Peptides against a protein of PDB entry 5EIB. Designs and how they scored, part 29

Target 1, 366 residues: chain A of PDB entry 5EIB
Amino acid sequence: VDLEPGTMDSVRSGPFGQIFRPDNFVFGQSGAGNNWAKGHYTEGAELVDSVLDVVRKESESCDCLQGFQLTHSLGGGTGSGMGTLLISKIREEYPDRIMNTFSVMPSPKVSDTVVEPYNATLSVHQLVENTDETYCIDNEALYDICFRTLKLTTPTYGDLNHLVSATMSGVTTCLRFPGQLNADLRKLAVNMVPFPRLHFFMPGFAPLTSRGSQQYRALTVPELTQQMFDSKNMMAACDPRHGRYLTVAAIFRGRMSMKEVDEQMLNVQNKNSSYFVEWIPNNVKTAVCDIPPRGLKMSATFIGNSTAIQELFKRISEQFTAMFRRKAFLHWYTGEGMDEMEFTEAESNMNDLVSEYQQYQDATAD
Target 2, 366 residues: chain A of PDB entry 5EIB as posed
Amino acid sequence: VDLEPGTMDSVRSGPFGQIFRPDNFVFGQSGAGNNWAKGHYTEGAELVDSVLDVVRKESESCDCLQGFQLTHSLGGGTGSGMGTLLISKIREEYPDRIMNTFSVMPSPKVSDTVVEPYNATLSVHQLVENTDETYSIDNEALYDICFRTLKLTTPTYGDLNHLVSATMSGVTTCLRFPGQLNADLRKLAVNMVPFPRLHFFMPGFAPLTSRGSQQYRALTVPELTQQMFDSKNMMAACDPRHGRYLTVAAIFRGRMSMKEVDEQMLNVQNKNSSYFVEWIPNNVKTAVCDIPPRGLKMSATFIGNSTAIQELFKRISEQFTAMFRRKAFLHWYTGEGMDEMEFTEAESNMNDLVSEYQQYQDATAD

## One batch from the design tools (peptide; made by RFdiffusion4, then SolubleMPNN)

Design b1_p10_1_s3 (from b1_p10_1 with R3S R9A)
Fold by OpenDDE base, seed 5:
Parts: structure tokens; sequence; C-alpha cells
Structure b1_p10_1_s3 (fold): chain B 366 residues (1-366), chain A 10 residues (1-10)
């Protein structure tokens, strides 16, 4: 789905364009112009029914519908505005199904779009209420990984999207290969989400290796485990050492010893015990899939529900507040039928979410 | 181009 035709043409002409049904390409003509309100209330609202018709048709064709997975950006107008509209409409129609998102968080290091803090804050407000699971994929973290770890001097969207695709492939491993931990979206939610609003995940992927170093790197279970828990490998720009893990899932892929995985996972938990809440027993789950990702002998994917995710929301909130206090660009949103109250509600709800994460960070076992 | 990538992110 897109509000611009050109993106859809690029997907159709791409090497995987034939994976999607031609009739499942729903697109507008005008775009959202980086405006959440255009995505949510005007251009997106005109297109949403056509998307819902496709969603219904595909849902009816499923033998067992678990839920929905949305991939979107929170900085743009289409992914943020229309994406959250679509989430809301799907949630209304399918209240018993899991809503899962891959939400790309904006960063000033990646995009010069000045209104991204508005689009992100308005989106987070919707995601708090209408999603069950949200993978926070932060463009700041992706940029930093590309620059610092991958040694890319000028990271491109192609480089960032490669990390996104690797992460998405990793976190969906258990859904795509039977007999694994978190084999369905609901089991993932039960294991990862101890409190309904605290459903924002820090994903991570290993191995991350620069092209120049790939030839010299042995892939071992200890190295994968160490790198997977390294703050520099988090796809969200948060340091887990500044918070506490509520829950963790680790997904190993490739031919490896399950015993060695269990030993290394125990060792990393013991080494990092201060960064876990003590009041959620057995909050780390591990899966091993014998099927490696394409081009790798083995990998590990991390899913963390950490109170450190508040750093991401604080960053967005600070940027939002700086603009909103001045009413900068607000007329572009109010001109599409939004009220200033919706901005205040979105800011409040995101600040409440930050406060909730802090409360559970500071909570001790009685 | 970075400009085309920026347009695709719109």
Amino acid sequence: as target 1 above (366 residues)
Amino acid sequence: SASEERRAAL
C-alpha cells in the first residue's frame, strides 16, 4: 500500500514483484507529503476502504488467521498516517487477532524532514492503543550500525533496509518454521508483553560484520550471543544498560549445539543480571532453528522488551515539544482537519508510556 | 540517488 504510485511500480518491477498479487497493490496518486494528517484523515482515508477490501479477501483465504503484520515508517506521511489508520480499522474489524508492527522510527541523522517528530508522536499514540507487538526499528540505530559497525562512510536507505530485512527475517523465523518457540503471534505476545501498553521491542541481529572483516570472522555461538546482547547491535537507539529487560527472546539460526546455546544464554543472563527485572522469573526465552539465513552459516536475532526503550520515546518527545511549543508547521496538520488537542493527547500518552517504563524499571521484588 | 531515496521515503 502506498499513497504514491512510484513505490508500487518499483516493487512490481523488482526481483520479488511477482510474490504479490497484482490486485493487492493499492495506491494513491497524490502522496501524503510527509504529513500524518494527510495519511490519516484525507488522502489515506480515501484509500483505506480499498485496502480493507483486500485485507478481508486475503483474511478469508487464510486457513488460520493469526493476525496482521504491518511494516511502516513513522517519519513519513503514508506509513505513519495511513499506516496507523489502517491499524485502527483492522483492529476494529478483527479485535481478536494480533496486531504486529515493524515501525521504523525517524532520526535527524537519516532524514531532513522537519515534521518527523509530529508524525512519530501521533503514530506512537496510535500504536500504544491499537498494536499488540511493535518492533521499534530506529533509523538512528541503523545509521550508527552502518557507520560504526559496518564501516559504511555514507549509509544509504538500501543499507538501512538491508538491516531491516535481516531483522524482520530473524524475528519471524519462529513463525515461518514449525516447532519453534513463539510459533505464533499470540504466543510471542504472551511471552514478550507482561503489560499491555509495554509492547515495544528492541530488536537486534548478529552477526553484524563489515564487508572487509567478513572473511576473517569465525561465527561461533559465544560470539553471536555476545554480539546479540551488545548495545551497539540494537536496532533501537537505546542502551539496555540504562534500563531493565522485562522479557527477552533469542532466536538462533543454523546448525549449532542447543546445549552450547543454553550455556551461553545462561552465561550472558548471569553476566547481565543487573539489567533484568528480578520479579519476572524465566523472562528469557531461546529458540534454535536449524535453517540458517541465506548467505550465513548461523545467526542470532534478539527481541528485547526493555525499559530502556523510554530513551527512544524521550528523544522523540523532546523534538516534538520543541516544535509544538512554537506551533511550528502545525497549520499543515490543522488544515487537514486535525485539532491541536490531538497533538496534546498524543504527547501526553507518550509521556505516560515513558513514566510506565520508568515505574517498572524502578520496581523491586517485594 | 539520495534524492530518489528521499522521495521513496515520502
Scores: peptide ipSAE 0.000, ipTM 0.349, DockQ to the pose 0.020
Fold by OpenDDE base, seed 4:
Structure b1_p10_1_s3 (fold): chain B 366 residues (1-366), chain A 10 residues (1-10)
Amino acid sequence: as target 1 above (366 residues)
Amino acid sequence: SASEERRAAL
């Protein structure tokens, strides 16, 4: 789905374009112009019914519909505005199904689009209410990984999207291979989401290795485990040491010892025990899939529900407030029929979410 | 430039 035809043509002409049904390409002619309001109330609203018709058709063809997975950006107009409109409409029609998202958070390091904090804040407001689980894929973190860890001097969208694809492949491993922990979206939500609003995940992937260092690096279970819990490997720009883990899932892939995995997972929890809440017992889950990713002998994927995710929302909120207090660029949104009240409500709800994470961070076992 | 590539993708 896109409001621009050129992206659909790129997907269709791409190496995997033939995997998608031609009739499932739904696109507009006029893009959202990086405006959430165009995505949500105008251009996106004109296209949403055509998307819902495809969603219904594909849902009816499922033997057992678990839920939906959306991949979108929160900085743009289409992914943010139309994506959240689509989430709302699907949630209204399928209230008992899991809504899962891969939400790409904007960063000034990656984009020069000045209105991204508005688009992100308006989107987060919708995601808090209408999703069950959201992977926060932060362009700030992806850029820093590319630059610092991968040693890419000028990270491209191709480099960032490589990390996104590795993460998406990792977190969906349990859905794609039989006999795994969290083998369905609902089981994942039950294990990862202790409170309905606290459903924003910090993803991580290991191994992350620069091209020049790949030949010198051994892939071992201890190294994967250590790297997976390293703040530098988090694909959300948060330090887990500034918060507490509510829940964690670790997905190992490749041929390895289950005993060694269990020992290393116990060791990393014990070393980091101060960074876990004590009032959620057995809050770390581990899965092992014998099938490695393409081109790797083994990998580990991390899913963290941490109160440190508030650092990401605070960053967006600070950027939002800096513009909104001056009413900068608001005429582009109000011209599409939005009220300034919707901005204030979205800011308030995101600040409430930050406060909720802080309350659970400071909570002790009674 | 990496900035121009970033601008063209949004």
Scores: peptide ipSAE 0.005, ipTM 0.397, DockQ to the pose 0.019
Fold by OpenDDE base, seed 1:
Structure b1_p10_1_s3 (fold): chain B 366 residues (1-366), chain A 10 residues (1-10)
Amino acid sequence: as target 1 above (366 residues)
Amino acid sequence: SASEERRAAL
């Protein structure tokens, strides 16, 4: 789905364009112009019924529909505005199904779009209410990984999207291969989401290795485990050491000893015990899939529900507040039928979410 | 909310 034809043409002409049905390409002509309100109330609202017709058709063809997975950007107009409209309309029609998202967070290091803090804040307000689980893929963190860890002097969208694709492949491993932990979206939510609003995940992937060092690096279970828990490998721009893990899932892929995995996972929990909540028993889950990812002998994928994720939301909130206090660019949103009250509600709900994460960070076992 | 009221009108 897109409000611009050019993105859809790029997907269709790409190496995997033929895996999608032609009738499942739904697109507009005008785009959203990086405006959430165009995505949500005008251009996106004109297109949403055509998308819902396709969603219904594909849902009816499923033997066992678990839920939905949306991949979108929160900085743009289409992914943020139309994406959150689509989530709302799907939630209304399928209230008993899981809503999962891969939500790309904006960063000034990656995009010069001045209104991204508005689009992100308005989107987070919708995601808090209408999703069951959201993977926070932060362009700030992806840029820093590309630059610092991968030693890319000028990271491109291709380099960032490579990390996104590896992570998405990792976190969906248990859904795609039989006999794994969290083999369905509902089991994942039950294991990862202790409180309904606290459903924002910090993903991570290992190995992350620069092209020049790949040939010299042995891949071992201890190295994968250490790298997966390293703050520098988190795909959300927060430090896990500034918060506490509510829940964790680790997905190992490749031929390895389950005993060695269990030993290393126990060791990393014991070494980092101060960074876990003590009042959620067995809050770390581990899966091992014998099928490695393409081009690797082994990998590990991390899913963390951490109170440190509040640092990401605080960054967005600070950027939002700096613009909103001056009413900068608001006329572009109000011209599409929005009210200033909707901005204030979205800011308030995101600040409440930050306060909820802080409350559970400070909570001790009685 | 203002967002819910507008979405209900769509």
Scores: peptide ipSAE 0.039, ipTM 0.781, DockQ to the pose 0.154
Fold by OpenDDE base, seed 3:
Structure b1_p10_1_s3 (fold): chain B 366 residues (1-366), chain A 10 residues (1-10)
Amino acid sequence: as target 1 above (366 residues)
Amino acid sequence: SASEERRAAL
């Protein structure tokens, strides 16, 4: 789905374009112009019914519909505005199904779009209320991984999207291969989301290795375990050491010893015990899938629900507040029929979310 | 713009 036709042509002409039904390509002509309100109230609202008709048709064809997965950016107008409109409409029609998102967070290191803090804040407000699980993929963290870890001097969107694709493949492993932990979206939510509003995850993927070091790197369970718990390996721009893990899932892929995985997972928990809440028993879950990803002998994917994710929301809130106090660019949103109060409500809900994460960070076992 | 085309791919 897009508000621009060019994206659909790129997907259709791509190496995997033939796996999608032609009738499932729904697109507009005008785009959102990086404006959330165009995506949510005007251009996106004109297209949403056509998307919902496709969603209904595909849902009716499912033997066992678990839920929905959206991949979108929060800095743009289409992914943010129309994406959150679609989430709201799908949630209203399918209230008993899981809503899962891969939400790309904007960064001023990656994009010069001045209004990204507005689009992100308005989107997070919708995601807090209408999603069950949100993987926070931060363009700042992706850029830093590409530059610092992968030693890419000029990271491209292709390099960032490679990390996103590896992560998405990792977190969906248990859904795609039977007999694993978190084999459905609802089981994942039950294990990862202790409180309904606190459903924002820090993803990570290992191995991440620079091209120059690939030939010298052993792929071992200890090295994968050490890398996926490293703060520099998080695909959200927050430091887990500044918060506490509410829940963690680790998904190993490839031929390895289950005993060695269990030993290394116990060791990393014990070494980092101060970074876990003590009042959620058995809050680390581990899965092992014998099927490695393409091009790797083994991998590990990390999913963290941490109170440190508040650093990401604080960054967005600070940028939002600096613009909103000056009423900068608001006429572009209000001109599309949006009320100025929706900005204040979205800011308030994001600040409440930050306060909730802080409360659970400071909570002790009684 | 070339920047908008790259953003539409995210």
Scores: peptide ipSAE 0.000, ipTM 0.354, DockQ to the pose 0.022

Design b1_p10_1_s4 (from b1_p10_1, 5 letters changed)
Fold by OpenDDE base, seed 4:
Structure b1_p10_1_s4 (fold): chain B 366 residues (1-366), chain A 10 residues (1-10)
Amino acid sequence: as target 1 above (366 residues)
Amino acid sequence: SRSEELREQL
């Protein structure tokens, strides 16, 4: 789905374009112009019913519909505005299904789109209410990984998207291969989401590999485990040491010893025990899939529900507040029929979410 | 811009 035809043509002409049904390409002509309100109330609203018709058709073809997975950006107008509209409409029609998102957070390191903080804040407001699990893929973190870890002097969207793809492949491993922990979206939510609003995940991946780099380091289980818990491997720009893990899932892929995995996972938990809440027992879950990712002998994917994710939301909130106090660019949103109150509500809800994370960070076992 | 640089490298 897109509000621009060119992106759909790129997907269709791509190496995997043939895996998608032609009738499942739904697209507009005008785009959203990086405006959430165009995505949500105008251009997106005109297209949403056509998307819902496809969603219904595909849902009816499922023997057992678990839920939905949306991949979108929060900085743009289409992914943010139309994406959140779709989430809302799907949630209304399928309230008992899991809503899962891969939400790409904007960064001024990656994009110069001035209104990204508005689009992101308005989107987060919707995601808090209408998703069950959201993978926070932060362009800030992706850029920093590319630049600092992968030593790419000028990271490209292709480099960032490689990390996104690796992460998405990692977190979906248990859904794609039988006999794994968290083999369905609902089990993942039950294990990862202790409180309904606190469903924003910090993903991580090891080993980090640059696009086109054939330097497949054969990592060991100890190295994978160490890298997976390293803040530098987190795809959200948060330091886990500034918060506490509510829940963690680790997905190992490749031929390895389960005993060695369990030993290393225990060691990393013990070493980092101060960064876990003490009041959630057995809050680290581990899965091992014998099937490695393409080109790697082994990998590890991290999913963290950490109170440190508030750093990401604080960053967006600070950027939002700086513009909103000046009423900068608001006329582009209000001109599409949006109320200034929606900005204030979205800011408030995101600040409440930050406060909730802080409350659980400070909570001790009595 | 960084956005332009990132787009030109695609």
Scores: peptide ipSAE 0.000, ipTM 0.317, DockQ to the pose 0.017
Fold by OpenDDE base, seed 1:
Structure b1_p10_1_s4 (fold): chain B 366 residues (1-366), chain A 10 residues (1-10)
Amino acid sequence: as target 1 above (366 residues)
Amino acid sequence: SRSEELREQL
């Protein structure tokens, strides 16, 4: 789905364009112009029924519908505005199904789109209420991984999207291969989300190695485990050492010893015990899938629900507040039929979310 | 812009 035809033509002409049904390509002509309100109230609202008709048709063809997975950006108008409209409409029609998202967070290091803080804040407000699970993929963290860890001098969107694809492949492993931990979306939510609003995850992937170092690095279970818990390996721009893990899932892939995985996972928890809440017993879950990713002998994927994610929301909130106090660019949103009150409600709900994370960070077992 | 430069490299 897109409001621009050019992106759909790129997907259709790409190496994977043939895996999608032609009738499942739904697109507009005008785009959203990086405006959330165009995506949510005007251009996106004209297209949403055509998307819902496809969603219904595909849902009826499922033997067992677990839920929905959306991949979108929060900085753009289509992914943010139309994406959150679709989430709302799907939740209204399928209230008993899991809503899962891969949400790409905007960063001034990657994009110069001035209105991204508005689009992100308005999107986060919708995601808090209308999703059950959200993987926070921050373009700042992806850029820093490409530059610092992968030693890419000039990271491209292709390099960032490679990290996103590896992460998405990792976190969906348990859904695609039978007999794993969290084998369905509902079971993942039950294990990862102790409080309904606190459903924002920090993903990570290992191994991450520069092309020059790949030849010399043996992939071992200890190295994968250490890299997954390194703050520099998080795909959200927050430091887990500034917060506490509520829950963690680790998904190992490849031929390895289950005993060695359990020993290394216990060792990393014990070394980092100050960064876990003590009042959630057995809050770290581990899965091992014998099937490695393409081109790797082994990998590990990290899913963290941490109170440190508030750093990401604080960054967006600070940028939002700086613009909104001046009413900068607001007329582009109000001109599409949006109320100024929706900005204030979205800011308030995101600040409440930050306060909730801080409360559970400071909570003790007593 | 940096976003345009990143799009031209795709």
Scores: peptide ipSAE 0.000, ipTM 0.352, DockQ to the pose 0.017
Fold by OpenDDE base, seed 2:
Structure b1_p10_1_s4 (fold): chain B 366 residues (1-366), chain A 10 residues (1-10)
Amino acid sequence: as target 1 above (366 residues)
Amino acid sequence: SRSEELREQL
């Protein structure tokens, strides 16, 4: 789905364009112009019914519909505005299904779109209310991984998207292969989301590989485990050491000893015990899939529900507040029929979310 | 800008 036709043509002409049904390409003509309100109230609202018709058709064809997975950006108008409109509409029609998102967080280091803090804040407000699971993928973190870890002098969107793809492949492993822990979206939510609003995940991947980089040496289970818990491997620009893990899932892929995985996972938890909440027992879940990702002998994917994610929301909130106090660019949103009150509500809800994360960070076992 | 640089590399 896109409000611009050119993006759809790129997908269709791409190496995997043939895996999608032609009728499932739904697109507009005008784009959102990086405006959440265009995505949510005008251009996106005109297109949403045609998307919902496709969603219904595909949902009816499912033997067992678990839920939905949306991949979108929060900085752009389409992914943010129309994406959150779709989430809302799908939630209304399928209230008993899991809403999962891969939400690309804007970063001023990667994008020059001045209104991204508005789009992100408005999106986060919708995600707090209407998603069950949100993987926070921060373009800043992706860039930093490409630059610092992968030693790419000039990271491309291809490099960033490779990290996203590897991460998405990792976190969906349990959904795609039988006999895994968290084999469905609901089980994942039950294990990862102790409180309904606290459903924002920090993903991580090991070994980090770029497209066209030589086959990284197969890492050992200890190395994978260490890298997976390294803040430098987080796809969200938060330091887990500044917070506490509420829950963690680790997905190992490849032929390895389950015993060795369990030993290393226990060791990393014990070494990092101060970064876990003590009042959630068995809050680390480990899965091992014998099928490695393509081109790797083994990998590990990390899913962290950490109170450190508040750093991401604080960053967005600070940027939002700086613009909103000046009413900068606000007329572009109000001109699309949006109320200023929705900005204040979205800011408030995101600040409440930050406060909730802080509360649970500071909570002790009674 | 970094976004322009990233777009030029696509």
Scores: peptide ipSAE 0.000, ipTM 0.340, DockQ to the pose 0.017
Fold by OpenDDE base, seed 5:
Structure b1_p10_1_s4 (fold): chain B 366 residues (1-366), chain A 10 residues (1-10)
Amino acid sequence: as target 1 above (366 residues)
Amino acid sequence: SRSEELREQL
């Protein structure tokens, strides 16, 4: 789905364009112009029914519908505005199904779109209420990984999207292969989300290796385990050492010793015990899939529900507040039928979310 | 492209 035809043409002409049914390409003509309100209330609202018709048709063809997975950007107008409209409409029609998102957070290091803090804040407000699980994929973190870890001098959207695809492949491993932990979206939510609003995840992937170092790197279970818990490997721009993990899932892929995985996972938990809440027993889950990702002998994917994710929301909130106090660009949103109150409500709800994460960070077992 | 070379690694 897109509000611009050119994006759909690029997907259709791409090497995997044939995996999608032609009738499932729903697109507009005008785009959202990086405006959440155009995506949510005008251009997106005109297209949403056509998307819902496709969603219904595909849902009816499912033998066992678990839920929905949305991939979108929160900085743009289409992914943020129309994406959250779709989430809301699907939630209304399928209230008993899991809503899962891969939400790309904006960064001023990656995009010069001035209104991204508005689009992100308005989107987070919708995601708090209408999703069950959200993977926070932060362009800030992706850029930093590309630059610092992968040693890319000028990271491109292609480089960032590769990390996104790796992460998506990793976190969906248990859904795609039989006999795994969290084999369905609902089991994942039950294991990862102790409190309904605290459903935002920090994903991480290992191995991350620069091209110049690939030939010298042995892939071992200890190295994968160490790297996936490293703050520099988090796809969300927050330091887990500044918070506490509520829950963790680790997904190993490739031929490895399950015993060695369990030993290394126990060792990393013990080494980092101060960064876990003590009042959630058995809050780390591990899965091993014998099927490696393409081109790798082994990998590990990390999913963390950490109170440190409040750093990401604080960053967005600070940028939002700086613009909103001046009412900068607000007329572009109000001109599409939004009220200033919707901005204030979105800011308030995101600040409440930050406060909730802080409360559980400071909570003790006693 | 760098994106193509990265796609061959995943």
Scores: peptide ipSAE 0.000, ipTM 0.417, DockQ to the pose 0.013

